# Peptides against a protein of PDB entry 5JNO: the designs that were tried, part 8

Target 1, 112 residues: chain A of PDB entry 5JNO
Amino acid sequence: MVAKFQPPPEYQLTAAELKQIVDQSLSGGDLACRLLVQLFPELFSDVDFSRGCSACGFAAKRKLESLHLQLIRNYVEVYYPSVKDTAVWQAECLPQLNDFFSRFWAQREMED

## One batch from the design tools (peptide; made by RFdiffusion4, then SolubleMPNN)

Design b1_p9_6_s2 (from b1_p9_6, 3 letters changed)
Fold by OpenDDE base, seed 5:
Order: sequence, then C-alpha cells, then structure tokens
Structure b1_p9_6_s2 (fold): chain B 112 residues (1-112), chain A 9 residues (1-9)
Amino acid sequence: as target 1 above (112 residues)
Amino acid sequence: NLSVEEELF
C-alpha cells in the first residue's frame, strides 16, 4: 500500500485556519498563493535563502519543490475540488504560484 | 532588469 500523503504537523492547518485563508481568497490560484506564504514563510526569507551554502556563499535555490506544491494542492482542493484534475491545477494554480514566487524574488533582488 | 519568467519548480 502506498501511504496517503499527509502534511507534516508543522504544515497542518485546522479547518478554521484554512477557512480563514479561503475567505480571503478570490480564486483557487489566489488561495494557492496565500497558502504558499502562510505555509512556507521560509521560502521568502533572505536568511534562509542565504544559508544554502556557508562555505561557497551560494544561496539555496529559491525553488518551489514537489512537497510544497503537493501540500498547497492538498488544501486548495478542499474548496476547489477541480484542481484534483492535473490539467486544472496546471492551468489555474501552478502559473500563479510561479508568477507570484518569481516576482517576489525578482523584486527583492532589485531592492537589495 | 530581472526576468520573472523563470520556472521555479
């Protein structure tokens, strides 16, 4: 048996917490972006980014990984079940996540 | 000018 994917405790939202985020969201893609910020603030931290390699000075990649996306999708589908369809997820959520994330860091790099 | 079109995942 393949175990059902479950969020780690640190990424587990209560129904009430999720509802609050949903109530602030305008769409599935918007919800995805809000979840990204709420669940993974470390991805938006300069400190965490810089700690990628203390020896070489190369920052950790500012990258959304499969785990991040899977977690976000898991929550989004609760209120937007259409994202269970991969095509919908790829059309409605992934581009927005990528755009939001890339824009964030692009802006930060310009400001730094 | 930084490109924001980079695929991050």
Scores: peptide ipSAE 0.042, ipTM 0.700, DockQ to the pose 0.051
Fold by OpenDDE base, seed 1:
Structure b1_p9_6_s2 (fold): chain B 112 residues (1-112), chain A 9 residues (1-9)
Amino acid sequence: as target 1 above (112 residues)
Amino acid sequence: NLSVEEELF
């Protein structure tokens, strides 16, 4: 049998929480972007982890990783089953996620 | 100033 993907407890949405996000969404791609913000607010934080740590020299990074994308896709599929098709996911959701995330940080970088 | 990386499929 094939194992079912289960989100970590911190990313488990109730039906009511998911419905609230869906009710605010206009499309699968829009829903994906809203889920990105709701599930992973840490990716949009202005906190610079290198600030106050002169010893590590670490530059703060913001990354959309496989786990983030898989979790978002699983929730989007509940109300937009067409994204089960990888081609649809890549055409309708991934470009919107990329544009939203990239523009967010590009704008913040210009405000510094 | 932040570095942004996206790992998309």
Scores: peptide ipSAE 0.049, ipTM 0.713, DockQ to the pose 0.041
Fold by OpenDDE base, seed 2:
Structure b1_p9_6_s2 (fold): chain B 112 residues (1-112), chain A 9 residues (1-9)
Amino acid sequence: as target 1 above (112 residues)
Amino acid sequence: NLSVEEELF
């Protein structure tokens, strides 16, 4: 049996919180990007925690990992059930997530 | 497929 995916407590959204994000979203892909920002603001910070904490060995990476994508997809499915289809998820959400995330950091790298 | 998804990033 495949265990039902459960978000960690720190990434648990209430129905009201999710609805608020959905109400601002133009599409499933747009919703995915908004969820990315809301759920994982740490991915948009240039703070290097590895430099500040030698004891924990944590190195913040500017990449989207499976957990991030799983969580986002889980919430997107609530209002856009079609993304349960992997092909739809890959066509409608993943490219937009990648573009949004990549553009964000590309722009930051060009800042003086 | 999470593996496939990760390959896009």
Scores: peptide ipSAE 0.048, ipTM 0.736, DockQ to the pose 0.040
Fold by OpenDDE base, seed 4:
Structure b1_p9_6_s2 (fold): chain B 112 residues (1-112), chain A 9 residues (1-9)
Amino acid sequence: as target 1 above (112 residues)
Amino acid sequence: NLSVEEELF
């Protein structure tokens, strides 16, 4: 039995919101990257945990976690059903997500 | 200026 995946309320997109993103997307991978930015802006913020707590010294790692990927995949599947196939998801979306995310922070590190 | 610890999948 597979449990039904339920997005948390803060990551629930309306049809209109999703359509707006899709209309700007050129591919499933592109859509995935746009969803990454739209759903999880906190992953692209220069605000880290260490700034919130000067005493603990803990640095928050920016990482694409399973929840992030699952949420993105769920929405991508709406318009690109082929990504339901794990092989397609791994070939078309995951590399682009990884590249986009890494490039973003690599660029930010050069600027800051 | 800003260094970020990041982990990629």
Scores: peptide ipSAE 0.040, ipTM 0.687, DockQ to the pose 0.042; fails the geometry check

Design b1_p9_6_s3 (from b1_p9_6, 6 letters changed)
Fold by OpenDDE base, seed 5:
Structure b1_p9_6_s3 (fold): chain B 112 residues (1-112), chain A 9 residues (1-9)
Amino acid sequence: as target 1 above (112 residues)
Amino acid sequence: NKTVFEELF
């Protein structure tokens, strides 16, 4: 039997929190983008942490990883069961996630 | 104890 995916404690949502996000969402793809922002605000930080600590060399990550996408998909599936189909997930949610994330940073680069 | 995630899914 395949083990059920469990999010880390810091990325767990209550039913009420998830419902609140869903109520603001217009589609599965929109919900996915909202979950991205709510769950992983660190991916949108423009703070240069590498300059803050030369000893540890810490730098904030700015890339979507499989764990991020897996977690988002699990929550989206609660209200949009069709995303269980990989083709639907790739057509309806992934492009919107990528467009939103890439556009965010592209815009920030142009603003200097 | 069940996690919140386990209650949702």
Scores: peptide ipSAE 0.068, ipTM 0.705, DockQ to the pose 0.027
Fold by OpenDDE base, seed 2:
Structure b1_p9_6_s3 (fold): chain B 112 residues (1-112), chain A 9 residues (1-9)
Amino acid sequence: as target 1 above (112 residues)
Amino acid sequence: NKTVFEELF
């Protein structure tokens, strides 16, 4: 049996916090994008945080990893249980997440 | 405060 997924402490939301994000969301895909921004602001930073802190060893990455996607999906499922179906997740949420993330960095590159 | 996962899952 596989253990139930639990988010790391830094990515845990209370019911009230999640509801606030949901109330601002227009769809499951929109909710996913809002969760991406709220949970993982480090993915939208061009600053190398590891340079200033030898103790933390943190390096910002500009890519969506399995952990990010799983966390977002778990929260989206609370209000949009249809995303438990992988086909729905891949059709309704993943494309929006990828488009949003790609557009963000594409715009940043054009500003250089 | 309980997290979403603690309350709903």
Scores: peptide ipSAE 0.090, ipTM 0.734, DockQ to the pose 0.030
Fold by OpenDDE base, seed 3:
Structure b1_p9_6_s3 (fold): chain B 112 residues (1-112), chain A 9 residues (1-9)
Amino acid sequence: as target 1 above (112 residues)
Amino acid sequence: NKTVFEELF
């Protein structure tokens, strides 16, 4: 048996919190994006973006990692159990997550 | 002694 996935304490949502996000969501993909923002606000922090080395031009780029995606998927599954199917997850949620995240930072780079 | 997360799933 595979051990049940347990999110870190800082990334836990109550049933009420999740329901509120779901109520504002139009789809599983939309829910995924909203969860991304709610669970991982640090991935959208301008402070870390602006602290790139001025001398070398090294900008710390934020990345969506496997843990982020897994956590989001677990919560999405509560109301959209179809995303347990990897094909559904890849078609409905992953593209929206990637597009949302990449567009966010692409826009920020253009504004700087 | 279940976590809130464990109660959700």
Scores: peptide ipSAE 0.064, ipTM 0.702, DockQ to the pose 0.028
Fold by OpenDDE base, seed 4:
Structure b1_p9_6_s3 (fold): chain B 112 residues (1-112), chain A 9 residues (1-9)
Amino acid sequence: as target 1 above (112 residues)
Amino acid sequence: NKTVFEELF
């Protein structure tokens, strides 16, 4: 039996923090994107994580991983329970997350 | 004690 998902302490939001983000959001998909930025600022950084760790030398990839998506979904569900349905999550949130993330880096690469 | 996350869900 798989253990219940529990977000790492560094990615836990208080009710007040979540509400502030929700108040700025116009939809579940919009909320998802705002959560992405707020929870995982490291995904939007030009800093190579390998520079900070001489021991491992592993570079962080600019990729949305399952853990990121699962955590975002859990928070979105609080105010948009419909995303508990996988079909709704895949239609309303995932495309917007992927589009937002991809466009962000595409724009950054064009800024030279 | 319950975590904030546990209180939300």
Scores: peptide ipSAE 0.063, ipTM 0.704, DockQ to the pose 0.028

Design b1_p9_7_s1 (from b1_p9_7, 4 letters changed)
Fold by OpenDDE base, seed 4:
Structure b1_p9_7_s1 (fold): chain B 112 residues (1-112), chain A 9 residues (1-9)
Amino acid sequence: as target 1 above (112 residues)
Amino acid sequence: SLSVEELYL
């Protein structure tokens, strides 16, 4: 028996919510990026781990983690089942996620 | 292919 991956409640999208995102998406990779923004807005905020401590110079690393990717992939699979194939996921979604995320923060740093 | 560790700034 294989355990089914289940998103935490805060990342559980309804069918209607997911459909709305899909309707705005042009591809699986585009959908992945839109899901990234919708599911994890905290990754795009200037809030640092050290916000509560002005004396701390520590800043959390901006990084996509396994849970983020797994959640995104699970939703992308609903409408783009081909991403169940790891090769497709790695070719179509992961590069776009990385590029989008990196470009976002590069642009923010430039604007600041 | 990209690993999780490569998905950062």
Scores: peptide ipSAE 0.049, ipTM 0.737, DockQ to the pose 0.050
Fold by OpenDDE base, seed 3:
Structure b1_p9_7_s1 (fold): chain B 112 residues (1-112), chain A 9 residues (1-9)
Amino acid sequence: as target 1 above (112 residues)
Amino acid sequence: SLSVEELYL
């Protein structure tokens, strides 16, 4: 048997918290993006981990990982059960998550 | 379709 996915305590939302986010969302994809911001604010941090080594030229890669997506999907499924279908998840949520995340950092890169 | 590896700047 496959165990039900359980989020870590730091990523556990109450029903009320999730409902509040859902009420602000226009779609499953929009909900996914809002969950991304709510659950993982650290992914939007301006902290430059390479500042300690000017010679390295290394910058931390900004990316969404499997756990992030799994958590988001599990919450989205509560109100949009259709995303349990991988094809729906890939069509409705993943593109919007990617666009939102990449646009965020692209905009930040263009800032003065 | 998009993969996890594609979700980055």
Scores: peptide ipSAE 0.050, ipTM 0.738, DockQ to the pose 0.051
Fold by OpenDDE base, seed 5:
Structure b1_p9_7_s1 (fold): chain B 112 residues (1-112), chain A 9 residues (1-9)
Amino acid sequence: as target 1 above (112 residues)
Amino acid sequence: SLSVEELYL
């Protein structure tokens, strides 16, 4: 049997915490974006992380990875079970996550 | 379909 996906402890939300976020959310996509901010504030920091070479200053690209998306989806589906359907997840949540994340950094880049 | 790679800046 396949083990149920479980978030690391640092990304484990209680029912009350999740409900609080849900209560502020307008949709599954909105919930996804709120979860992105709440779960992964490090993705919105100005700190550049080097990839293999600290000397050259090559910074890792700011990106949403599979683990981030899986964690967000896991919580979203609790209140929006339709996102269990991959097509729904890709249509309703992923575009909003991408737009929100991209716009955030685009705006920040203009301010620099 | 959307891929994880599309979520890069």
Scores: peptide ipSAE 0.047, ipTM 0.734, DockQ to the pose 0.049
Fold by OpenDDE base, seed 2:
Structure b1_p9_7_s1 (fold): chain B 112 residues (1-112), chain A 9 residues (1-9)
Amino acid sequence: as target 1 above (112 residues)
Amino acid sequence: SLSVEELYL
């Protein structure tokens, strides 16, 4: 029996919340990008937390990690079961996520 | 290249 991936409470979407995002999505890759924005707004923040917190030593990093991708993929699979195939996930969703995320920060750096 | 574990700018 394979253990079901359980999102942390702060990243748990209700069926209604997920449905709303899906209804606005045009593809699995588009859905993935929308989920990225909705679930992890902190990845799009230019706030330097290390500047304000010397005690924790936190330094924000502009990267998508395994947990982020796992959570997004789990939700995408609900409406696009084909992404359960790793090859499909890598071909249809990961490039979209990478392009969206990199373009976001590239645009922000140019808008200074 | 794209990574399953991490994506960078």
Scores: peptide ipSAE 0.050, ipTM 0.741, DockQ to the pose 0.048

Design b1_p9_7_s2 (from b1_p9_7, 6 letters changed)
Fold by OpenDDE base, seed 1:
Structure b1_p9_7_s2 (fold): chain B 112 residues (1-112), chain A 9 residues (1-9)
Amino acid sequence: as target 1 above (112 residues)
Amino acid sequence: NKSVFEEYL
């Protein structure tokens, strides 16, 4: 039996939720960026929790991890099956994800 | 700088 990738409950989208995001998307890369924002809003937070709490020492990392990318890819391939090919995923989606995420934080750092 | 995606590749 081959194991199927299952997202954590907090990242499980219903068919209707995914369809709504797809309807707003113009491409696989655009869909990937929208999924990034919808699934992982914590990656875009300006809140420094460690400043308000000396006990927790928590500082949110502004980094895309393997789990984030795997989840996004699994949803994108539902409507854009070509991204099952790693070369297509790397050419069409990853550059857009990196560009979007980098631009966001570059802009925020400049405004501070 | 190391790409944020290298750990996934």
Scores: peptide ipSAE 0.079, ipTM 0.725, DockQ to the pose 0.037
Fold by OpenDDE base, seed 2:
Structure b1_p9_7_s2 (fold): chain B 112 residues (1-112), chain A 9 residues (1-9)
Amino acid sequence: as target 1 above (112 residues)
Amino acid sequence: NKSVFEEYL
């Protein structure tokens, strides 16, 4: 039996918090992008964490990882259960996330 | 170019 995925405490959303994000969302893909921003604001920061903490050796990457996507998908499924289908997730959410994230950083690079 | 999310498809 596969255990239910539990997000780390820092990424735990209450039902009310999630509903607020959903109310602002136009689609499952849009919800995914909003969750990306809300859950992982560090992915949109210019702060070099590797320089900020030499002791831990942590280096923030401007890349989405499997954990990010899994967390987002878990929340999207609450209101868009169709994304439980991998094909739907790949067609409706992943392209939106990729486009949003890529365009964000592309725009930021052009501002300098 | 390869999509950032291609590895997750």
Scores: peptide ipSAE 0.077, ipTM 0.726, DockQ to the pose 0.041
Fold by OpenDDE base, seed 5:
Structure b1_p9_7_s2 (fold): chain B 112 residues (1-112), chain A 9 residues (1-9)
Amino acid sequence: as target 1 above (112 residues)
Amino acid sequence: NKSVFEEYL
């Protein structure tokens, strides 16, 4: 049997924490977006980390990665089992995540 | 438009 995916400790949610987010969610796609913000706040940060170290060229990463999506899907699946179907995940959650993330930064860049 | 996240399915 394939081993169950386990999130890194820093992204582990308790049942109570997850329930709180679910109670605020209107759909699986909405839940996915809320999990994105809660689990990965660094993706929404305006902090210029490169300013701290010019020598190393370090910069904050504003990109969704496979690990981000895998973790979100695993949590969404708990309350919306239909996302186990890849077609449902692609139709209901991924577009919501993409639109939310892209619009967030588009709006921020427009302001300054 | 194709989703940028399709590669992460």
Scores: peptide ipSAE 0.082, ipTM 0.728, DockQ to the pose 0.041
Fold by OpenDDE base, seed 4:
Structure b1_p9_7_s2 (fold): chain B 112 residues (1-112), chain A 9 residues (1-9)
Amino acid sequence: as target 1 above (112 residues)
Amino acid sequence: NKSVFEEYL
């Protein structure tokens, strides 16, 4: 069995914070995209992550990883329980997340 | 550009 996912403290939303985002959302996919922006603003930054760390020197890549997706899914499930079904998550949320994120950087990088 | 989520599809 896979262990239950627990969000890192830095990405833990209160009920009130989540409610605010939900109130702005029109669908599960829309909520997912809004959560992406709110939880992980660093993924939308032009700033080189290595500049803040003299020790590592490694820059974070502009990529959505399993941690990001699972965290978003957990919050989306609160108000859209249907995404507990993997097929629904893959059909309703993942494509929208991918489209949103890809379009953002395509525009920023002049690749659209 | 390549799909970010292709590994999940």
Scores: peptide ipSAE 0.079, ipTM 0.735, DockQ to the pose 0.043

Design b1_p9_7_s3 (from b1_p9_7, 5 letters changed)
Fold by OpenDDE base, seed 2:
Structure b1_p9_7_s3 (fold): chain B 112 residues (1-112), chain A 9 residues (1-9)
Amino acid sequence: as target 1 above (112 residues)
Amino acid sequence: PLSVEETYL
């Protein structure tokens, strides 16, 4: 029996919250990007949280890591079960996430 | 290449 992935409490969406995001989504890839924004706003912040906080030692990373992708995929699977197939996830969702995230920061770096 | 584990800018 495979252990069910349990999101941390701060990333636990209710059925109603997820439904609201899904209703605004046009595809699995679009849903993935919307979940990225909703679940992990800290990844889109240019604020240096370590600055002024010597106690926590927090450093923001402009990187999508395993936990982020796992959480997003788990929620996407609820309404797009086909992404359980890794090939589908890599073809339909990961490129969208990469493009969205990279374009976001590319735009920010060019704005001045 | 894209990774299931990590995504880069």
Scores: peptide ipSAE 0.055, ipTM 0.752, DockQ to the pose 0.048
Fold by OpenDDE base, seed 3:
Structure b1_p9_7_s3 (fold): chain B 112 residues (1-112), chain A 9 residues (1-9)
Amino acid sequence: as target 1 above (112 residues)
Amino acid sequence: PLSVEETYL
């Protein structure tokens, strides 16, 4: 048997918290993006871990990983059960998550 | 585009 996915305590939302986010959302994809911001603010951090080494040229990679996506999807499914279908998830949520996240950092890279 | 593993283009 496949165990039900359980989020870590730090990523556990109450029904009320989730409902509040849902009430602000226009769609499943929009909900996904709002969950991204709510659950993982660290992914939007301006902290530059490479600032201590100007010669390294290394910058911390900003990426949305499988665990992030799994958590978001599980919450989206509560109000949008259709995303349980992978095709729906890939059509309605993943593109919006990608666009939102990539545009965020693209904009930051263009800042003076 | 996104994958189930990671994303950021």
Scores: peptide ipSAE 0.062, ipTM 0.759, DockQ to the pose 0.050
Fold by OpenDDE base, seed 1:
Structure b1_p9_7_s3 (fold): chain B 112 residues (1-112), chain A 9 residues (1-9)
Amino acid sequence: as target 1 above (112 residues)
Amino acid sequence: PLSVEETYL
């Protein structure tokens, strides 16, 4: 048996906070994208950590990790229980998350 | 393409 997934405290949404996001969402995939923005604004930051520090050579990572996806899925399934099925999650939510996230950064890069 | 574990730009 596997323990129930528990969000870290900084990513724990109240029922009211989640409802507000759901009320703006048109689908499970749309809800997933809205949760991505609300939960993880740091993934959309223009901050260059190498700026001001020529010695570190750090390049900012722009990726969605397992924790991000698990958190989003956990909240989505509250209102769209079909995403409990991995096949549904992969078909309905993951492509929309990827399209939204990749297009966001592609557009920002083209503005430079 | 996306994986269930992670994805990159």
Scores: peptide ipSAE 0.051, ipTM 0.753, DockQ to the pose 0.048
Fold by OpenDDE base, seed 4:
Structure b1_p9_7_s3 (fold): chain B 112 residues (1-112), chain A 9 residues (1-9)
Amino acid sequence: as target 1 above (112 residues)
Amino acid sequence: PLSVEETYL
């Protein structure tokens, strides 16, 4: 028996919410990027712990982690079932997620 | 400039 992946409550989208995002998406990869922004706005926040504590030197980490990717993939699969194939996920979605995330922060580093 | 550590795929 395989356990079904269950999103945390804060990342549980309703069908209507997901549909709205899908309606704005042009592809599975585009949908993935939009889900990234919608589900995990904290990954795009300028909030820096080091700014709150100048003495400790602690810095927040901007990283796309396994949980993020799994959640995104689960939702993308609803409308793009082909991403159930790992090869398709790796070819169509992961590169776009990485590029989008990288471009965002590269631009922010340039502006800030 | 933002000083947050960044890690990408």
Scores: peptide ipSAE 0.047, ipTM 0.714, DockQ to the pose 0.043; fails the geometry check

Design b1_p9_7_s4 (from b1_p9_7, 4 letters changed)
Fold by OpenDDE base, seed 4:
Structure b1_p9_7_s4 (fold): chain B 112 residues (1-112), chain A 9 residues (1-9)
Amino acid sequence: as target 1 above (112 residues)
Amino acid sequence: NLSVEELYL
């Protein structure tokens, strides 16, 4: 049996919220990137997870985790059912997510 | 599925 994936409450989008994002999206990959920004703004913040610890000096690595990707995929599937196919997800969404996220932080690093 | 380690983040 496969357990039903349920988004945490903080990442539960209403139909209206999702539609608003979809209306601004041009493709499944574009939608995925917009969902990334909307669902997980903390991944684009200068605030480090370890900022609460002034002693350790470690900074949390900004990365997309499996939960992030799965949540995004679940919402993308609503309007782009083709991404249910893993091959399509890997071809259309994952590369764009990767490029978008990496470029974001690369650009931020140059600006700082 | 692609693992997160395969991403260039």
Scores: peptide ipSAE 0.043, ipTM 0.723, DockQ to the pose 0.046
Fold by OpenDDE base, seed 5:
Structure b1_p9_7_s4 (fold): chain B 112 residues (1-112), chain A 9 residues (1-9)
Amino acid sequence: as target 1 above (112 residues)
Amino acid sequence: NLSVEELYL
């Protein structure tokens, strides 16, 4: 049997915590973006993980990975069950997540 | 088309 996706303890929201975020949200996509900020503040950090190796040319990529997306989707579907449909998730949430994330860093880079 | 696996800036 396929194991159910379980969030790590540090990303486990209580019903009350989730409801608080939902109450601030205007849509499933908006909820997704708010969850992104709340669950993964480290993705919005100025910390350069490649600082330890400037010579190797490695640059830490600012990216949303499958685990991040799965976690967000898991919570969004609680109040917006339509996102269980992959097509809906891809149409309503992923673009907003991408836009929000990219805009954030674009603005930050302009300020630096 | 956005991948469900990862998103980049």
Scores: peptide ipSAE 0.049, ipTM 0.726, DockQ to the pose 0.048
Fold by OpenDDE base, seed 3:
Structure b1_p9_7_s4 (fold): chain B 112 residues (1-112), chain A 9 residues (1-9)
Amino acid sequence: as target 1 above (112 residues)
Amino acid sequence: NLSVEELYL
């Protein structure tokens, strides 16, 4: 039997909080992006973790990992059950998440 | 490259 995914307490949204985000969303993909910002503000931090070593050229990677995507998808499924289908998730949500996240950091790089 | 597990810039 497959265990139901349970978000960690720090990423637990109430029904009211989720509904508020949903009410502001135009689609499942849009909802996914809004959840990304709401749940994981640390991924949008200006903190340079490579500052400690300027000589090695190390740069912190900006990425969305499995846990991030799993959490977002589970919440999106509440109001958009169709994303339970992997093909729908990959077509409707993942591209928008990628575009939003990439554009955010691309813009920040240009603005310095 | 889009992945169901990881996305990168």
Scores: peptide ipSAE 0.050, ipTM 0.728, DockQ to the pose 0.048
Fold by OpenDDE base, seed 1:
Structure b1_p9_7_s4 (fold): chain B 112 residues (1-112), chain A 9 residues (1-9)
Amino acid sequence: as target 1 above (112 residues)
Amino acid sequence: NLSVEELYL
């Protein structure tokens, strides 16, 4: 049998927490974006890990990885079962996530 | 061109 995906403890939402986010959401894509902000605030931080560390030369990567997307999708499926279809997920949620995330950082860079 | 596994700026 296939093991059920279990979120890490730090990303486990209670039914009440999820319902609160859903009540503020207008669509599956909107819910996905709200979950992105709520679950992963570190992805929206102005912290530059290369700042103060000239030796490592590491530039902080701003990207969404498989774990982020899997967690968001699992929660969205609870109230929008249609996203179980990969085609629906790719058409309704992924573009909105990308647009929201990209616009956020584009705006922040212009404010500097 | 969007990846299902990863999204980049």
Scores: peptide ipSAE 0.048, ipTM 0.723, DockQ to the pose 0.047

